Peptides against a protein of PDB entry 4N78. Designs and how they scored, part 170

Target 1, 186 residues: chain A of PDB entry 4N78
Amino acid sequence: HFQVICRLLGYQGIAVVMEELLKVVKSLLQGTILQYVKTLMEVMPKICRLPRHEYGSPGILEFFHHQLKDIVEYAELKTVCFQNLREVGNAILFCLLIEQSLSLEEVCDLLHAAPFQNILPRVHVKEGERLDAKMKRLESKYAPLHLVPLIERLGTPQQIAIAREGDLLTKERLCCGLSMFEVILT
Target 2, 155 residues: chain B of PDB entry 4N78
Amino acid sequence: MAELQMLLEEEIPGGRRALFDSYTNLERVADYCENNYIQSADKQRALEETKAYTTQSLASVAYLINTLANNVLQMLDIQASQLRRMESSINHISQTVDIHKEKVARREIGILTTNKNTSRTHKIIAPANLERPVRYIRKPIDYTILDDIGHGVKW

## One batch from the design tools (peptide; made by RFdiffusion4, then SolubleMPNN)

Design b2_p19_7_s1 (from b2_p19_7, 10 letters changed)
Fold by OpenDDE base, seed 1:
Structure b2_p19_7_s1 (fold): chain B 186 residues (1-186), chain C 155 residues (1-155), chain A 19 residues (1-19)
Amino acid sequence: as target 1 above (186 residues)
Amino acid sequence: as target 2 above (155 residues)
Amino acid sequence: SAAEALAEAALNKLMQLMK
């Protein structure tokens, strides 16, 4: 599903969605969630001492339940605050999954374009074969597929310019060095 | 353009008119030959004259048809060439626009990206208000990322 | 086609005259 979304939206659509999600997340964090956190901080006991170990685990738990009773009984926390946190979480997850899907798509595009861009995969060299000889054979095999040189020989100046720009755009992908998710986490 | 216009406005219509006129003339020649044959005491001579006129008339018509056909073919070739040029131009513009749109889109999404920190240090650095990298910095593409994915393709 | 038809008609008429 996310792959389809990435294909449909493209870079522009993804950017718009991501920006809007960031706005929503920011709004939720700085607005409702912040308010609830402030309220929770106000009702938080100022002094919460560790009960004596002699009370055992159940006694300690009861102690903390008593100390945090006001927080636990805060019904709006469960309904509104947690819902907002879920929304934030979902937004983050959505962004992550979109980025991952986009990266996969970009990688596929790069792989498909590679033979046309003089990008040769490193071939596994069996023991005894010269890497250089295999690479030369591969280069020779794919040489006719090199699009930009081909167009430079046969094309008009305008076609050459477009081919070069297209080649550059094909090579430059986000997955090669950029992360959106890191920005979201920041 | 001038050649196409000449073909469309002058040569082809002129050729059509000439062909039409030739038809009318052929009918007159035919009538003449028929009458001449009937009236002539020397029927053999009249027949030979008719054959000569017929041959000449056929040659003339054939020439007119050939000329007209060639002009039409030439016209079509010119038009086809023009259409191809227009198509090429449209495609070029379309591609230019698409490239531009893609560049804009990439800039927009690029604003939402940061460099992948390879730093091993798990320090959850509190998101300092990292200034939104406003500037699209073209970083060299590291194709080594593809090396890990390609190992699965058994050639 | 019209030109061809005319040429054919003329040719036929001429052929009839040659018979």
Scores: peptide ipSAE 0.015, ipTM 0.625, DockQ to the pose 0.010
Fold by OpenDDE base, seed 4:
Structure b2_p19_7_s1 (fold): chain B 186 residues (1-186), chain C 155 residues (1-155), chain A 19 residues (1-19)
Amino acid sequence: as target 1 above (186 residues)
Amino acid sequence: as target 2 above (155 residues)
Amino acid sequence: SAAEALAEAALNKLMQLMK
């Protein structure tokens, strides 16, 4: 589904959606969530020490559950605050999945374009073969597919300009060194 | 442009008119040949004259048809060439616009990106000494302070 | 094509006279 969304929206659509999501997340965090957090901090037990290990995991859990029972059972916290936190969580997950899907699509595009952009695959050298000779053979094999040099030789100035710009846009991808998700987390 | 205009406005219409006029003239020649053959005492001479007129008429019509056909073909070739040039221009503009839109999109999404950095993993360390249990005094929580909190934004 | 058809008709008439 996310792959389809990426294809449908493209870079422009993804940017718009991400910007709007960031606005929503910011609004939720700075608004309702912040207010609830402040209130919860005021009512939070000031002294909460670790129980003895002798109580075991269940006893320790019961201890903390008892300490926070009134907070956990507050209806408004469950309905409003937790819902807002879920929305923030969903937004974060959405952004992550969109970025991952976009990265996969970009990698596929790069791989498909590679033969046309003078990007050769890593060569495995078999026994008895020279690396240089094999590389030369591969270069010769793929040389006719190099789009920009071909158009530079046979095309009009306008075609050459378009080919160069297209080549540049094809090579430049977010997956090469950029992260959207890191920005969202800050 | 001048050549195409000449073909459309002068040569092709002129050729069509000439061909039509030729038809009228051929009818007159046919009538003449028929009458001449009937009235002539020398039928052989009249026949030879008719053959000569027929040959001339065929040659003339063939020439007119060929000329007209060539002019029409030339017109079509010029028009086809013009259409190809227009198509090329439109394609070039379209590609330029698409590239521009893509660049704008790349800039917009680029604002939402940062360089990939390796994040440092934080180690969680357990405390070495267990703290002594402290007596907890439960205080009632007043939740009425939260009643006015919320902006009603739901997704 | 109409002009061609007319021309052919005229030529056919002439050819008939030659027979």
Scores: peptide ipSAE 0.017, ipTM 0.633, DockQ to the pose 0.009
Fold by OpenDDE base, seed 2:
Formats: C-alpha cells, structure tokens, sequence
Structure b2_p19_7_s1 (fold): chain B 186 residues (1-186), chain C 155 residues (1-155), chain A 19 residues (1-19)
C-alpha cells in the first residue's frame, strides 16, 4: 500500500502530505497533549515515596493505584489524550513507512538507471581473475548504453541539455543522503 | 512553406484541371478518328492514324497522372515533415516542463529532509597492540574478618 | 526525362491539333 501511495503521490504529493501531517502533529502536541500533560502534572502527587518492600508486590501496586487513582479515573485521559497520542503515533509510523517505501523506489530507480549512467556494480571476482580486467570488460560491454554521451554525439543541443538535466535528476535522490524521518523526529 | 503553398494552390489544382481538359479533348479526338475512318477511302491509313492518336493520347494522360501523383506525394511528404517537426517541438516543451516540475517537487520535499548522519563508522582501528586484558582476579573478600566486631545475639 | 520530353511534345502536338 505504501509503495502504491508513493508512486501515486510522487515527490510533490509526498511533500504535501508530510507537511500536513507535521502540522497536525504539531497541533496535537502543542495543543491537546500539552494541556493534558500540564493537568496531569498538577494532579500528580507532589510527594510519592516508595513504599516499604515489606508490603510485597500486591501491596505496592495497591499503594500506587491509590496514589494515582485520580489520574487513572480521569475519563478524558483515556478517551481524548490517548486517542491523540495514537494519532501522533500513527502519523509517525506513516511517515516512517512512506520514507522507507520511497527509499526503496528510489533505489530501484537508481539501479535501473545505473547501466545507462556508467555506474557499474562491484563484480564478484572468481579465484584467478583480475578484478581490473573484469571491470574493464564490463565497462566496455555497457559503454554503448551510456545515454548522455550517446545523445551528445547524436542529439541536438536542446536534447543534450535535457539529457544532462535528466541525468542529474536521476542521480540525485533522497535516499543517497537525505532523511525525512529525522526531520519529523526533531 | 512557399513550396507547399504552390503545390496546394497552383500545381495540384492545375494538374487536375489539365487532366479534366485532357478527358474532353480525348473525346474530340475519338470522334475525329471515327469520322475519319468512315469517310476515308483508305481504311488502312485511317486505322493507322487512329492508332497513332490513341497512343499519343494515352501517353499524355499517363504523363498528366504521373505529374499529378508526384505533386501529391511531394505535398504529403512536406506535410509529414512539418508534423514531425511540430511533434518534436511539442515533445521538447513537454520534457522541459516535466523537468521543471520535478525540480520544483524536489525542492519542496527537500525542505522536509535533513542530511543522514552517516555514522562515520570509525574504523575502530584495532590498536595493533591488543593490550592483554589484565585478568582481574576477583579475590574473594573474606567477610569472616567482620565476625568479631558485631555484638550479635548468640542464639 | 526523355519520356517526359516525348510526352510533352506529344501533348503540344495534340494541343496544336485541337486549336
């Protein structure tokens, strides 16, 4: 699903969605969640000492239940605050999954474009073969596929310009050095 | 453009008119040949003349048709070339627009990104001299030394 | 070209005969 969403939205659509999600998250954090946190801080017992270990686990649990009874029974906390936290969580997860899906798509694009851009993978060298010779052979094999040089030779000036720009855009991908999710976490 | 215009406005219409006129003229020639054959005392000569006129007429029509056909073909070739040029221009514009849109989109999404902290995997250059881990020999703390200090209730 | 010339000559003769 996320892959399909990434394909449908593209960079523009993803940017718009992410921007809106950030606004929503910001609104939730600075608004409702902040207010609930403030309220909880006010209702929180000022002095909560650890009960004696002699009371055992059940006694300690009862003690804390009693101390936090007002907080636990706060109906709005369960219905509104937790819902908002879930929404924030879902938004974060959504952003993460979108970024991952986008990264996969970009990697695929890069891999598909690589032969046309003189980007060759490191070839596994069998014992006894020279890496350099194998790489040269590969380079020679794929040399006719180099798109920009081909167009530079056969194309019009306008086509050459477009090809160069297209090549640059193909090489420059977010997955190469940029993270969207890190921005969301800041 | 001038050539195409000439073909469309002058050459092709002119050729069509010429062909039509030729048809009319052929009818006249046919009538003449028929009458000449009927009235001539020398039927053989009249027949030979008719054959000559027929051959000439066919040649002329063939020439007119060929000329017209060539002009039409030339016209179509010019038009096809124009269409190809237009297509190329449209494609160029389309590609330019797409590239521009992509650049804009990338700028927009780029604002929402930060550089990946490439954790420089500091190659922990294992210091060549693996300092031998000093075997920490846990000496058991003999707590019996403290037995004499406590006023413990001897049960 | 020779055929065209012959055709043109024939056409011209025909046109002359039709005047």
Amino acid sequence: as target 1 above (186 residues)
Amino acid sequence: as target 2 above (155 residues)
Amino acid sequence: SAAEALAEAALNKLMQLMK
Scores: peptide ipSAE 0.019, ipTM 0.641, DockQ to the pose 0.009
Fold by OpenDDE base, seed 5:
Structure b2_p19_7_s1 (fold): chain B 186 residues (1-186), chain C 155 residues (1-155), chain A 19 residues (1-19)
Amino acid sequence: as target 1 above (186 residues)
Amino acid sequence: as target 2 above (155 residues)
Amino acid sequence: SAAEALAEAALNKLMQLMK
């Protein structure tokens, strides 16, 4: 589904969705969640001493439950605050999955374009074969497919310009050095 | 343009008219040959004359048809060439627009990206609000990184 | 060219005969 979304939206559509999600997340964090956090901070016990270890795990849990009774009983926390946090979480996950899906699509595009851009995979050299000879054969095999040089030789100046720009755009992908998710986390 | 116009307005219509006129002339020649053969005491000579006229008439018609056909073909070739030029122009514009749209889209998404910190140092980079120009690190795309990812894509 | 010349000659003769 995310791959289909990436293909459908393209870079522009993804950008718009991500921007809107960021706005939503920002609004939730700076608005409702912040307010709840402030309220929770106000009701937090100012002094919470560690209970004695002799009370055991159940006793310690009961102690903290008692100390945090007002927070636990805060009904709006369960209904509104947690829902908002879930929404934020979903938004973050959505962004992550979109970025991952986009990266996969970009990688596929790069792989498909590689033979046309003089990008050759490293050929696994079996023992006894010269790597250089295999690479030369591969280069010779794909040499006619090099799009930019071909167009530079046969095309009009306008076609050459378009081919160069297209080649550049094909090579410059987000997955090569850019992360959207890191921006979302900041 | 001028050549096409000449073909459409003058040469082809003229050729059609010439063929029509030729038809009328052929009928006259046929009538003449028939009458000449009937009236001639020397039937052999009349027949040879008829053969000569027939051959000449057929040659003339063949020439007219060939000329007209060539003009029509030339017209079609010119039109086809014009269409190809138009198509090329449209394609060029379309590609230019697509590239432009892609560049805009790349810029838009680019502002939402940051450089992948390859540095292992977990420096909690404080969100520097600085509009860091998305330095397109034109690092040569090490496509070797793609080698590891390609193994996982179960087609 | 020879055929064209023959055709032209024939056409001219036909035109002359039609006059």
Scores: peptide ipSAE 0.019, ipTM 0.628, DockQ to the pose 0.010; fails the geometry check

Design b2_p19_7_s2 (from b2_p19_7, 10 letters changed)
Fold by OpenDDE base, seed 5:
Structure b2_p19_7_s2 (fold): chain B 186 residues (1-186), chain C 155 residues (1-155), chain A 19 residues (1-19)
Amino acid sequence: as target 1 above (186 residues)
Amino acid sequence: as target 2 above (155 residues)
Amino acid sequence: SAAQEQAEAALNKLMLLMK
């Protein structure tokens, strides 16, 4: 699903969606969640001493339940605050999954473009084969597929310019060194 | 442009008219030959004359048809060339627009990105002990693992 | 008669080409 979304939206669409999600998250955090957090801080026990270990796990749980009774019984916390937190969480997860899916698409694009851009895969050399000979053979095999040099030789100046720009755009991908998710977390 | 116009307005219509006129003339020649053969005491001479006229007439018609056909073909070639040039121009514009759109999109999404902190791989100081090179068995990347990516984990 | 037939055939061919 996320791959389809990435293909459908492209960079522009993804950017728009991410920006809007950031706005939504910001509004939730600075608005409703902040207000609930402030309220919770006000009702939070000022002094919460650690119960004696002698009470055991059930006793300790009951102690904390009693100390936090007002918070646990706060109905709006369950209905509104937790829902907003879920929305924020979903937004974050969505962003993460979109970025991952986009990265996969970009990698696929790079791999598909590689033969046309003089990017040769690392050849596994079997024992006894000369790496140089194999690489030369591969270079020779793919040499006719090098798009930019081919167009530079046969194309018009305009075609050459377009080919160079296209080549650059193909090579420059987000997955090569950029992260959107880090920006979202900031 | 001038050549195409000349073909469309003058050469091709002129060729068609010439063929039509030729038809009328050939009919007259045929009538003449028929009458001449019937009336001639020397039928052999009349036949030879008819053959000569027939050959000449056929050659003339063939020439006219060939000329007209060549003009039509030339016209079509010129038009095809014009269409190809137009197509090339449109494609160039389209590609330019697409590149521009892509650049804009890249800028927009770029604002939402930061450089991946490539943690400088601290030089793992290889401990002095010659760890036997673990034969890196390249497990073939099973791309089928990606087939299940996107199906929501049915809880 | 043969000459006449040839002439007629030639004329007919011409007429057919003109149609």
Scores: peptide ipSAE 0.015, ipTM 0.658, DockQ to the pose 0.009
Fold by OpenDDE base, seed 3:
Structure b2_p19_7_s2 (fold): chain B 186 residues (1-186), chain C 155 residues (1-155), chain A 19 residues (1-19)
Amino acid sequence: as target 1 above (186 residues)
Amino acid sequence: as target 2 above (155 residues)
Amino acid sequence: SAAQEQAEAALNKLMLLMK
């Protein structure tokens, strides 16, 4: 699903969605969640002494339950605050999954474009074979597929310019060194 | 442009008119041949004359049709060439717009990105010899690093 | 008569081609 979303939205669509999600998250964090956290901090017992271990696990649990009774009974915490936290969590997860899916798509695009851009994979060399000879043979095999040189030879100046720009855009991808998710966490 | 205009406005209409006129003339020739055969004392000579006129008429019509056909074909070729040029221009504009849109999109998403701290301490080995123009060898981005990410075709 | 018929046929064909 995320892969399809990435394909449909493209870079621009993803950017818009991410910006809107960031706004929503910011609004939730600075607004409702912050208010609830402040309220909870005010209601939180200032002194919570560890009960004696002699009370056992049930007694300790009851002790903490009693101390936090006002917090646990705060109905709005469960309905509103936790829901908002869930929304924030979902937004973060969404951003992460979109970035991962986008990276995968970009890698696929790079792989598909590679033969046309003189990007050749390292060939497995069997014992006794020269890597250089194999690579040279491979280069020779794919040489006719090099798009930019081909257009430079046969195309108009305008076509050459477009081909070069297209080649650059094809090579430059976010997955090569950029992260959106880090910005979101920021 | 001038050639196409000449074909459309002069040559093809002229050829059509000539063909139409030829039809009228052929009818006159036919009438003449018929009358000549009926009135002639030498039927054989009249027949031979009719054959000659028929052959000449056929040759003339064939020539007119061929000329007209060639002019029409030439006109179509010129128009096809013009359309191809227009298509090329439209494609060029379309590609330019697409590239521009992509660049804008890349900028927009770029604002939402930060550099991955790849601590690859590439020891910038300062090449000792200053003098060689450091050909910015665009190190081909080794995309093999991405081979482990996703359903990469293990070659 | 046969020659005349052939000539007429040829002329008729020409007229048909011109239509």
Scores: peptide ipSAE 0.016, ipTM 0.645, DockQ to the pose 0.010
Fold by OpenDDE base, seed 4:
Structure b2_p19_7_s2 (fold): chain B 186 residues (1-186), chain C 155 residues (1-155), chain A 19 residues (1-19)
Amino acid sequence: as target 1 above (186 residues)
Amino acid sequence: as target 2 above (155 residues)
Amino acid sequence: SAAQEQAEAALNKLMLLMK
C-alpha cells in the first residue's frame, strides 16, 4: 500500500502530505499533549524516592502504583492524551513507512537506470576470472545503452539538454543521502 | 505549406474534375463508336477505330487516376510530416514541463530532508603505498547498502 | 497475333502515360 501511495503521490505529493502531517503533529504536541504533560507534571509526586529493594518487586510496584495513583486514575489521560499520542505515533510510523517505500522505489529506479547511465553492476567474479576483463566486457555490453552520450551524438541541442537534465534527475535520489524521517523526529 | 495548399485546393480537386469530365467524355466516345460501327459499311475499320479510341481512353483514365493518386499520397505524406513535427514539438514541451515539475517537487521534498549522518565508521586507512592512479573504475553503486532499508526483500 | 501486338502496344502506351 505504501508503495502504491508513493507511486501515486510522487515527490510533490509526498512532500505535501509530510508537511501536513508535520503540522498536525506539531499541533498535537504543542497543544493537547503539552497541556496534559504540564498537568501530569503538577500532579507528579515531587519526591519519589526509590523504595528499598527489601520491599521486593511487588512492594516496589505497589509503592509506585500508590505514588502514581493520581496519574493512573486520571481519566482524561487514558481517553484523550493516549489517543493523541497514538495519532502522533501513527503519523510517525506513516512517515517512516513512506520514506522506506520511497527509498525502495528510488533504489529500483536507480537500478533500472544504471545500465543507461554508465553505472555498472557489481560483478561477482568467479574464481579464475579477472575482474578487469569482466568489467571491460560489461562496459562493452552496456556502452551502447548510455543514453546521454548517444543523444549527444545524434540529438539536437535541445534534446541533449533534456537528456542531461533527465540523467541528473535520475541519478539524484533522496536515498543517496537524505532522510525525511530525521526531520520528523526533530 | 504552399505545396500542401496547392494540392488541396488545386491539384486534387482539379484531378477529380478531370476524372469526372473524362467519364462523360468516355460515354460520348462509346456512343460515337457504337453509332459509327452500326452506320459504317466497313465494319472492320470501325472496329479498329473503336479499339483505338478505347485504348486511348483507358490510357487517359489510367493517367488521371495515377496522377490523382500520387497527389493524394503526396498530400498525405506532407500532412504526416507536419504531424510528426508537431508531435515532436509537443513531446519536447511535455518533457520540459515534466522536468520542471520534477525539479519543483524535489525542492519541496528536499526542504523536508536532512543529510543522513553517515557514520564515517570506516576510516579509509590510506594504504601507505600510493598505488598507481587506478583508472577511475566507476565503482558500481553498491545498492546492497539499501538492502537493510525496508522489508528486507532480498532480490 | 495482330490482336496481341495491338494489346501490347496499348499496354505500353498506358505504361508510358503512367510515367
Scores: peptide ipSAE 0.015, ipTM 0.652, DockQ to the pose 0.011
Fold by OpenDDE base, seed 2:
Structure b2_p19_7_s2 (fold): chain B 186 residues (1-186), chain C 155 residues (1-155), chain A 19 residues (1-19)
Amino acid sequence: as target 1 above (186 residues)
Amino acid sequence: as target 2 above (155 residues)
Amino acid sequence: SAAQEQAEAALNKLMLLMK
């Protein structure tokens, strides 16, 4: 699903969605969640001493339950605050999954474009073969597929310009060094 | 453009008119040949004359048709070439627009990105001197030492 | 008669080409 979303939205669509999500998250964090946290801090017991170990685990649990009774019984916490936290969580997960999906798509695009851009994989060298010789052979094999040089030779000036720009755009991807998710976490 | 215009306005219409005129003329020739054959005392000569006129007429019509056909084909080729040029121009514009849109989109999404902290995997330079793993002798932690510090009931 | 038939055939061919 996320892959399909990435394909459909493209960079522009993803940007718009992410911006809106960030706004929503910001609103939730700075608004309702902050207010609830403040309220919770106010109702938090000022002095919460560790109970004696003699009470055992059940007694200790009851003690803390009693101390936190007002918090636990706060109906709005369960209905509103937790819901908002879920929304934030969902937004974070959404962003993560979108980024991952986008990265996969970009990697695929890069891999598909690689032969046309003189990007060659490192060939596994069998014992006794020279890596350099194999690489040269590979380069020669794919040389006719180099798009920009081909167009530079055969194309019009306008086509050459477009090809160069297209090549640049193809090479430049977010997955190469950029992260959206890190921005969301800050 | 001048050539196409000439073909459309002059050559092709002219060729069509010529064919029409030839049709009329051929009818006259046919009538003449028929009458000449009937009235002539030497029917063999009249027949030979008719054959000659027929051959000439066929040749002339064939020439006119061929000329007209070639002009039409030429016209179509010119038009096809013009369409191809237009298509190419449209494609170039379209590609330019797409590239521009993509650049804009990338700028927009780029604002929402930060550089991946490539954790420089510090090459764990294996310290040359593997410090001998000091055998961590797990001394059993005697937790009884803590019995006196807590509010625990001294049994 | 044969010559006449040939002439008529030739004329007919011409007329067909003109149609």
Scores: peptide ipSAE 0.015, ipTM 0.660, DockQ to the pose 0.008; fails the geometry check

